# Peptides against a protein of PDB entry 5OK6, part 114

Target 1, 215 residues: chain A of PDB entry 5OK6
Amino acid sequence: ELPGLDSQWRQIENGESGRERPLRAGESWFLVEKHWYKQWEAYVQGGDQDSSTFPGCINNATLFQDEINWRLKEGLVEGEDYVLLPAAAWHYLVSWYGLEHGQPPIERKVIELPNIQKVEVYPVELLLVRHNDLGKSHTVQFSHTDSIGLVLRTARERFLVEPQEDTRLWAKNSEGSLDRLYDTHITVLDAALETGQLIIMETRKKDGTWPSAQL

## One batch from the design tools (peptide; made by RFdiffusion4, then SolubleMPNN)

Design b2_p21_8_s3 (from b2_p21_8, 9 letters changed)
Fold by OpenDDE base, seed 1:
Structure b2_p21_8_s3 (fold): chain B 215 residues (1-215), chain A 21 residues (1-21)
Amino acid sequence: as target 1 above (215 residues)
Amino acid sequence: MEREVIHVSDEELAAHSASQR
């Protein structure tokens, strides 16, 4: 059953579960397509539950690049293309209006940057490869706040590297060079890694030499 | 000193990778 229009407005816009609540690191927020959200605002502000302004099911179709992998379009802007809602508010809206059939929620996490909390709408997608098989990539999503150490561990896991094998990472840049990711304690952000960037896992040879020494 | 930056073309890198199989 739909709550009263005033109750809906208060629940979504105001209070501890509202759209304007402070961001908290690790919390989930959800994207809502702006036109739908504005239609909802008009509906609840109109004061008539039977109004022709009823927004219907949440439909984020315009935010997706594809309906196969449900990737977001690039360059979406908060307040222009979408509105961010905290998990509680999102779940209320979904319970009241539903979500378009087959469409997944667009869940994102709040990350903590040195002086700001932000909903990470675009995590970094890295192409993990082995030094000896550059054509076989594993696309893995990482937060900007994830460590290079996590990237390395993830690469080792994906490539089934044995514990005794020594490995290191190289970032391929667009300038025709490889930058060694030697500091595993820095973040993906600090390393300036970008979506679509090739990250090469090098495995140390049994003779103790690195393959890259031949480059 | 371990190399931290390697200048290599895509073609050279591909050839190197293939040689390490």
Scores: peptide ipSAE 0.450, ipTM 0.912, DockQ to the pose 0.638
Fold by OpenDDE base, seed 2:
Structure b2_p21_8_s3 (fold): chain B 215 residues (1-215), chain A 21 residues (1-21)
Amino acid sequence: as target 1 above (215 residues)
Amino acid sequence: MEREVIHVSDEELAAHSASQR
């Protein structure tokens, strides 16, 4: 059952727990398609629950580029294409109106950047490969705040590298260069890694040499 | 000295990778 319109507005827009609440690192926020949200605003502001402004179920279809992997379209802008809601507010709306059948929620995390908290709508998707098999990539999502060390550990895990094997990463650049990700303590952001970038895991040979020494 | 930047074409990299299999 839908709560009263004023109650809905307060739950979703209340600055303490609603849309305007402060961002906190690690929290989950959800994207809601802007037109639906505006329709909902009009509905609850209209004061008539039987009005023709009823928004129906949440439909984020226009935010997705595909219905296979449910990837977001590129270049979506907060306040123009979508609104961000904290988990509590999102779950209220879903409970009240439902979510379009088959659509997953668009959950994103708040990250801490040097001077600001931000919902990371577009985390970095890296293509992890082994130096000896560049054609077999594992696409893995990372936060901009994740360390290169985490990328390396993830690559090692995906490729079933034994603990005793020594490995390192190279970032492939568009200009025909490989940059060694030497410092594993810097972030994906600090390393300027981008979505779709090929990250090559090099494994040290048994003779103690690196394959890249032959390049 | 261990190199931190390698200049290599996509073709050369692919050929190198194939040779390491």
Scores: peptide ipSAE 0.455, ipTM 0.921, DockQ to the pose 0.612
Fold by OpenDDE base, seed 3:
Structure b2_p21_8_s3 (fold): chain B 215 residues (1-215), chain A 21 residues (1-21)
Amino acid sequence: as target 1 above (215 residues)
Amino acid sequence: MEREVIHVSDEELAAHSASQR
C-alpha cells in the first residue's frame, strides 16, 4: 500500500534517510532518473493520490548505455540527468512504485576525497593482464580511493598467484611506455589510472630476475 | 637501480610477452 503523499515526501526529502542528508564514506546511494523523480515530486506535492501525475514504476533506461552490462552513459550530470538517494530512500521508492522489470538498481558508493565526500558514479575500470599473456584481460572496477596495493592483490587473486610468488604492477601508457606502480600505498586517483587502462602484473622469475629486465 | 619507466612499443611489448609464455 502506498503511504500518504505527505508521508512519502517526508521520508524521501526530509527524513533521516532523505535526499539531502550528509554523505558518509562507504554508504550506498542510488541513481534515479531525473524526470521520473520530478514527476514523483509533482505527484506528492499535488496532494491528490488520484492525480494524473502518478509517476509509475522507476525507469532508469535512459541512464544506461547498454542492457548487457548495465553500464551508465558517459557524462551524466547530477541534478540534470539523475538524482542521488540514500539506500533507505531508494528502497522506499522501489517498494512503493516498483522498478522497471529487468533493470538493476544503480548502486554507487560514497568515497572520501581530500576535501569532499562524493558519490562515485564512475568508478575506474581497469584491464588486468599478466606480463606473459597480454591478450587475456580481467576487467575489474576500482574506486579512485582504492590503493594500488588493492589492485595488486586483486590481480594476484584473479590470476591465482601463489603467496610465495613476487609480483608488481605496470601501468601501460598511450605514449608507448610502462610506468611501474612501485608505491602500493597511493590511490588509483593518485596514480592517475583511467578507465580502460591496461595494468600489467609482472611475476618474478624463479631465478630472481624480473621479466621486464629484458625490455 | 630498478626501472620505473620502460619505453616500449606495443609490438615490442607483445613480442616480449609472447617470449615469456
Scores: peptide ipSAE 0.455, ipTM 0.914, DockQ to the pose 0.625
Fold by OpenDDE base, seed 5:
Structure b2_p21_8_s3 (fold): chain B 215 residues (1-215), chain A 21 residues (1-21)
Amino acid sequence: as target 1 above (215 residues)
Amino acid sequence: MEREVIHVSDEELAAHSASQR
């Protein structure tokens, strides 16, 4: 059942649990297409439930690059293309108006950066490969705040590396260089890793030598 | 951050990778 228009407004726009609430690291937020949201605002502010301004179901189609992988378009801007809602507010809107059939929610996490909380709309997609098979990549999404250690563990898992095997990572740069990701405690952000970047997992040889020693 | 840098062309890297199979 749809609540009263004033109740809807208060539930979604309030500063404690709604759109204006403080960001907290690890929390889920959701993208809502800006035009739909503005239509909803107009509807609830109009005070007439029978108004022609009824927004209909949430439709984020314009935010997606494709309807296969449901990747976001590049360069979307908060406040222009979309608004961010905390999980509770998003779920209210979905329950009241519905979501376009077959369209997934656009869920994102709040991340902690040195001096700011931010909803990470664009996590980093890395191409994980083995040093001996550069043509077989595994695309894996990481937060900018994820550690290189997590990237390494993920690579080991994807490539079924045995626990006794020693591995390390190299980031391939466009300038014809490999940067060894020596410190596993730094973040993806600190390592300046970018979406689409090739990350090479090197496995130590049985003789104790590294394949890269031959480069 | 501590890291080592290896300068290698894509062709050299590909050749090296192939040799490690």
Scores: peptide ipSAE 0.456, ipTM 0.910, DockQ to the pose 0.812

Design b2_p21_8_s4 (from b2_p21_8, 9 letters changed)
Fold by OpenDDE base, seed 2:
Formats: C-alpha cells, sequence, structure tokens
Structure b2_p21_8_s4 (fold): chain B 215 residues (1-215), chain A 21 residues (1-21)
C-alpha cells in the first residue's frame, strides 16, 4: 500500500535521509529518470492520491543506451536527465511504485575526490590485455579513485598470473604511444585513464628482460 | 613523474604482440 503523499515526500526529499542528504564516500546511490521523478513530485504535491498524476512504475529506459548490458547513455546530466537518490529513498520508491519489468537498478557509488564527494555515475571501463595477446580483452570497471596497483592486481587475477611472475602496465594512447603506468600508487584519475582505453599487462620474461624492450 | 613512453604504431604493436606468442 502506498503511504500518504506527505509521508512519501518527507521520506524522499527530507534533508536527513532523502535526496538532499550529504554524500558519504562508499555509499550507494541510485539514478531515477528525471521525468518520472518530476511526475512523482507532482503527484505527491497535488495532495490527491486518485489524481491523474500517478507516476506508475519507475522507468529508467531513457537512461540506458542498450538493454543488453544496461549501460548508461553518455553525457547524462544530474538534474536534467536523472535524479540521484540514496539507497533508502530508492528502495522506498521501488517498493511503492515498482521498477519497470526487466530493468536493473542504476546503482552508483559515492567517491571521494580531493575537494568533493561525488556520485560516480560513469566509472572507468578499461580493456585489460596481455602484451602477447592484444586481441583478447577483459573489460573491467574501475573507479576513478582506484589505484593503478588495483588495476594491476585485477589484470594479474584475470589472466591467472602466478605470484612469482613480474608484471607491469602500459596505457595505450590514441597518439600511437604506450605510457608506462610506473607509479602504482596513483589513481586511475591521476593517470588520466579513460573508458575504452587499452591497458596492456606486460609479463617479464624468464631471462629477466621485458618484452617492451624490443619495441 | 618519470613517464616511460614508447612510441609505437598500432601495426608495430600488433606485430610485436604476435611475435611474443
Amino acid sequence: as target 1 above (215 residues)
Amino acid sequence: MKKEVIKVSDEELEAHSASQK
């Protein structure tokens, strides 16, 4: 059963636990399509539960570029295309109105940037490859705040690299260059890695030489 | 930060990779 309209408004919009609550690093937030959200606002502000303004099920279809991988469209803007809700508020709305059949929730994490907290709507998708098999990529999602060390560990895990094998990363640039990701303590953001970028894991040869020394 | 940069074309990189199989 739907709560009273005023109760709905307070649960979703109140500054303590609702949409306007402070962001906290590591928390999950959810995207809601803006038009649906505005329809909901109109419904609950109208004061009539039997009104023609009933929003129906949450439908985020317009935010997705595909229904296979459920990737977001590029260039979506907060406040224009979507609203961000904390997990509690999202779950309330889903429980009250439902989510369109087959659509996954659009969950994102709050990240800590040097000066601000932000919901990371677009994490970085990297194409991890081995230096000797560039055609077999593993697409892996990383936060901009993840370290290059994590990218390297993830690559090692995906390629089943044994602990005794020495490995390092190269970022392929569009300019026909490879940049060695030497410092593993910097972040994906600091390294300026981008979605779709090829990250090459190089494995040291048994003779102690690096394959890249032949480039 | 010392960036090690290798200038390599896509074709050269592919050829190199193929030679390392």
Scores: peptide ipSAE 0.456, ipTM 0.911, DockQ to the pose 0.868
Fold by OpenDDE base, seed 3:
Structure b2_p21_8_s4 (fold): chain B 215 residues (1-215), chain A 21 residues (1-21)
Amino acid sequence: as target 1 above (215 residues)
Amino acid sequence: MKKEVIKVSDEELEAHSASQK
């Protein structure tokens, strides 16, 4: 059953789970298409449950570039294209109005950047490959705040690298060269890694040499 | 960040990769 309009407004806008609550690193937030949200605001602020302003089911279709992997369109802007809601608020709205059938929620994480917290709407997708099999990539999503060490561990896991095997990463740069990701403690952001970038995991040879020494 | 840079063409990199199989 739908709560009263004032209750809905208080729950979403002015509650402990409200839209304006402080961000916390690691929390899940959800995108809601802006026009739907504005329609909902008009509905609950109008005070008439029988009004023609009923927003219907949440439909984020316009935010997606495809319905296969449900990638977001590039260049979406908060407050213009979408509204961010805390998980609790999102779940309330979904329970009240429903979500368009077959459409996944757009869940994103709060990240901590220098002097700012934000919802990471566009995490980085890297193409992980082995130095000896560049044609077989694993696309893996990372936060900008993830360490290069995490990227390396993830690559090792995906390629079933044994614990005793020594590995390191190279990023293929825009100049066509390879940049060794020497410092594993810096972040994906600090390394300036971008979506679609090829990351090569090099495995040390049994003779103790690196394959890249032949380049 | 401390980086090492290798200048390599795509063709050279592919050839190298293939040789490491």
Scores: peptide ipSAE 0.431, ipTM 0.906, DockQ to the pose 0.851
Fold by OpenDDE base, seed 5:
Structure b2_p21_8_s4 (fold): chain B 215 residues (1-215), chain A 21 residues (1-21)
Amino acid sequence: as target 1 above (215 residues)
Amino acid sequence: MKKEVIKVSDEELEAHSASQK
């Protein structure tokens, strides 16, 4: 059952638990297509539940570049293309109006950057490869706030590296050279890693030498 | 950041990778 229009407005737009709620690191927020949201605003502000301004089901189709992988279009802007809602508010709207059939929610996490919290709409997708098999990549998504250590652990796991094997990472840079990701404690952001970037996991040889020493 | 940089062409990198199989 749909709550009263004033109740809907207060539930979604309030500054404590709604759209205006302060961001908190690690929390989930959801994208809502801007036109739908504005239609909803008009509906609930109109004060007539039987109004022709009824927004219908949430439909984020215009935010997706594809309906196969459900990747977002590049360059979407908050307040122009979409609004962000905290999980509770999103779930209320979905409960009241529904979500377009077959369309996944667009869930994103709040990340903490120096002096700012933001919803990470575009996490980094890295291409993980082994130094001896560059043609077999694993695309893995990381937060900008994830450590290089996590990237390395993830690579080790994906490539089934044994615990006793020593490994390290190289990033292929835009200049065509390899940058060793020496410090595993820095973040993906600090390392300036970007979506689509090739990350090479090098495994130390049994003789104690690194393959890259031959480059 | 502590980093090492290796300048290598794509061809050299591919050849190197192939040699490490």
Scores: peptide ipSAE 0.431, ipTM 0.905, DockQ to the pose 0.841
Fold by OpenDDE base, seed 1:
Structure b2_p21_8_s4 (fold): chain B 215 residues (1-215), chain A 21 residues (1-21)
Amino acid sequence: as target 1 above (215 residues)
Amino acid sequence: MKKEVIKVSDEELEAHSASQK
């Protein structure tokens, strides 16, 4: 059942638990298409539950690049294209109005960056490949706050690398050269890795040499 | 950040990769 309009407004816009609540690292937030949200605002501010301003179900269609993988469009801007809601507020809206059939929620995590917390709307998608099979990529999403060590572990897992095999990563840079990701303790952000970037996992040869030594 | 940089063309990298199969 839909709560009263004032109650809806308070639940969603309340500064303590609603849209304006402080960001907390690790929490889930959800994207809501801006026009829908504005329609909802107009509805609940209108004071008439039977108003023609009823927003209908949440429809985030305009935020998606495709309806197959449900990837976000590039370059979306908070406050212009979408509004961020904390999980509680999102779940309330979904329970009250529904979500467009077949659309997944657009869930994102709060990450902690130096001196700021941010909802990571665009995690980094890396193309993981093996040095000896560049044509077989595994696209994997990482947070900017994830370590290169995690990227390496993920690559090892995806390529079924045996525990005794030594591996290291190279990033293909914009200049076309390879930058070795030497420090596994730095983050994806610190390494300046970008979406679509090719990350090459090199496996040490049985003779103890690295394939890249022949480059 | 400790970086090792290898200058390699895409063609050279592909050829190298193919040789490591």
Scores: peptide ipSAE 0.430, ipTM 0.906, DockQ to the pose 0.830

## One batch from the design tools (peptide; made by RFdiffusion4, then SolubleMPNN)

Design b2_p22_1_s1 (from b2_p22_1, 11 letters changed)
Fold by OpenDDE base, seed 4:
Structure b2_p22_1_s1 (fold): chain B 215 residues (1-215), chain A 22 residues (1-22)
Amino acid sequence: as target 1 above (215 residues)
Amino acid sequence: SMEAEREAAQQAALPLQEKMNA
């Protein structure tokens, strides 16, 4: 059952789990398409539950570039294209109005950057490959706050690298050369890794030499 | 597209693979 309009507005806008609540690292937030949200605002502010301004089901279709992988369009802007809601607020809206059939929620995490907390709408999607088999890749999503060490561990796991095998990462740069990721303690952000970037995992040879040492 | 970028990246890495596997 739909709550009263004033109750809806208070719950979503001014509640402890409202839109304007402080961001907390690790929490989930959800994207809501801006036009739908504005329609909802108009509806609940109108004071008539039978109004023609009823927003209907949440529909984020315009935020997606495809309905296969459900990837977001590039360049979406908060406040222009979408609104961010805390998980509780999102779940209330979904409970009240529903979500378009077959459409996944757009869940994102709050990350902590050096001077700001932000909802990471666009995590970094990296193409992980092995130096000896570039034909097999794993596309993996990482936070900008994830360490290069996590990228390396993830690559090792995806490629079933044995614990005794020594591995290191190279990033293919925009110039087409390879930059070795020496420091595994820096973040994806610090390493300036970008979505679509090729990350090559090199495995040390049994003789103790690196394949790249002969380059 | 991500797929096209993937294929392009793989193709561009072939010379490296050849050198590293030699």
Scores: peptide ipSAE 0.023, ipTM 0.611, DockQ to the pose 0.818
Fold by OpenDDE base, seed 2:
Structure b2_p22_1_s1 (fold): chain B 215 residues (1-215), chain A 22 residues (1-22)
Amino acid sequence: as target 1 above (215 residues)
Amino acid sequence: SMEAEREAAQQAALPLQEKMNA
C-alpha cells in the first residue's frame, strides 16, 4: 500500500535519510531516471493520490545503453538525466511503485576522493591481458580508488596465475607506448587509468628474467 | 563500442606482443 503523499515526500527528500543526506564512503546509492523522479515529485506535491500524475513503476530504460549488460549511457549528468538516492530511499520507491520488469537497479558506491565524497557512477573498466596472449582478455571493473595492487591481484586471479609466479603490470598509454605501473600502492585514479585502457600483465620467466627486459 | 576499442587496443599491442614473445 502506498503511504500518504506527504509521508512519501518526507521519506525520500528528508535530509537525514533521503536524497539530501550526506554521502558516506562505501554506501550504496541508486540512480533514478530524472523524468520519472520529477513525475513522482509532481504526484506527491499535488496532494491527490488519484491524480493523473501517478508516476507508475520506476523505469530507468533511458539511462541504459544496452539491455544485455545493463551498461549506462556515457555522459549522464546528475540532476539532468538522473537523481541519486540512498539505498533506503530507493528501496522505499521500489516498494511503493515497483521497478520496470527485467530492469536491474542501478547501484553505485560512494567513494572518497582527496577532498570530496562522490557517488562513482562510472567506475573504470580495464581490459586485462597477458603479455604472451593479447587475444585473451578480461574486462574488469575497478573503482578509481582501488589500488594498482588490486588490479594486479585481480589480473592474477582471472588468469589463474600461480602464487609463485611473479607478475607486473603495464598500461598502454594514449600514444600507444607502455607505461610500467611500478607503484602498486597508488590508485587507479592516481595512475590515470581510463575505461577501455589495455593493461598488460607480464609474468616473470623461470630463469628470473622479464620478457620485456629483452626489448 | 568497447569491443571495437578492445580490438583496436589488441591490434595496437600486437607489435609489443611480438617483441615480448621473441
Scores: peptide ipSAE 0.027, ipTM 0.591, DockQ to the pose 0.773
Fold by OpenDDE base, seed 3:
Structure b2_p22_1_s1 (fold): chain B 215 residues (1-215), chain A 22 residues (1-22)
Amino acid sequence: as target 1 above (215 residues)
Amino acid sequence: SMEAEREAAQQAALPLQEKMNA
């Protein structure tokens, strides 16, 4: 059963727990297509539950570039293309109105940047490969706030590298050369890694030499 | 597309692979 319109408004727009609540790192937020949200606002503010302004089910179709991987379109802008809702508010709306059949929720995490909290709408997707087999890759998403050390650990896990094997990362730069990621404590953001960027994991040889020593 | 970027990245890294595997 749909709650009363005033109750819906209070649940979703309440500054303590709703759309305007403070961001907290690690929390999940959800994207809602802007026009649907505005239609919902008009409906609940109108005070007539029988109004022709009923928003129907949530439909985020216009936010997706594909229906296979459910990737977001590039260049979406908060407040223009979508609104962000905390998990509780999202789940309320889905329970009340439903979500379009077959569409996944667009869940994103709050990250802590040096001076702000932000919902990370576009995490970095890296192409992880081994130095000895560039044809086999693992595409993995990382936060901008993830360390290079996490990228390295993830690469080791995906390629089933044994704990005793020593490994290091190289990033392919825009010039087609390899930049070694020396500092594993810096973030993906600090390293300026970008979506689609090739990250090469080099494994140390049994003789203690690095394959790249000749480079 | 990410797939096209993947293929392009892999192909462009082949010379580096050869050096690293030598």
Scores: peptide ipSAE 0.025, ipTM 0.621, DockQ to the pose 0.844; fails the geometry check
Fold by OpenDDE base, seed 5:
Structure b2_p22_1_s1 (fold): chain B 215 residues (1-215), chain A 22 residues (1-22)
Amino acid sequence: as target 1 above (215 residues)
Amino acid sequence: SMEAEREAAQQAALPLQEKMNA
């Protein structure tokens, strides 16, 4: 059942649990297409539930690059293209108005940066490969706050590397050279890794030498 | 496209792969 218009407004826009609530690291937030959200605002502010301003179901289609992989368009801007809602507020709107059929929610996580909390709308997609077979890659999404250690573990898992095998990572830089990721405790952000970047996992030889030692 | 970037990345890494596999 749809709550009263004033109740909807208070539930979604409040500063404690709604759109204006403080960000908290690890929490889920959802993108809502800006035009739909503005239509909803106009509807609930109008005070007439029978108004022609009824927003209909949530439709984020304009935010997607494609309807196959449901990737976001690049360069979307908060407040211009979309608004961010905390999970509770999003779920209320979906329950009241519905979501366009077959369209997935656009869920994102709050991440902690040194001086700011931010909803990470664009996580980093890395191309993971092995040094000995660059033709076989795994595309994996990481947070900017994920450690290089997590990238390494993920690469090991995806390539079914045995626990006894020693491995390390290299990142291909914009100049086409390889930068070794020595410190596994730094973040993806600290390592300046970007979407589409090639990450090469090197496996140590049985003789204890590294393949790259011959470079 | 991510595929084009992948292919370009792979091609540019070929010389390294050859050295590492030697």
Scores: peptide ipSAE 0.026, ipTM 0.583, DockQ to the pose 0.799

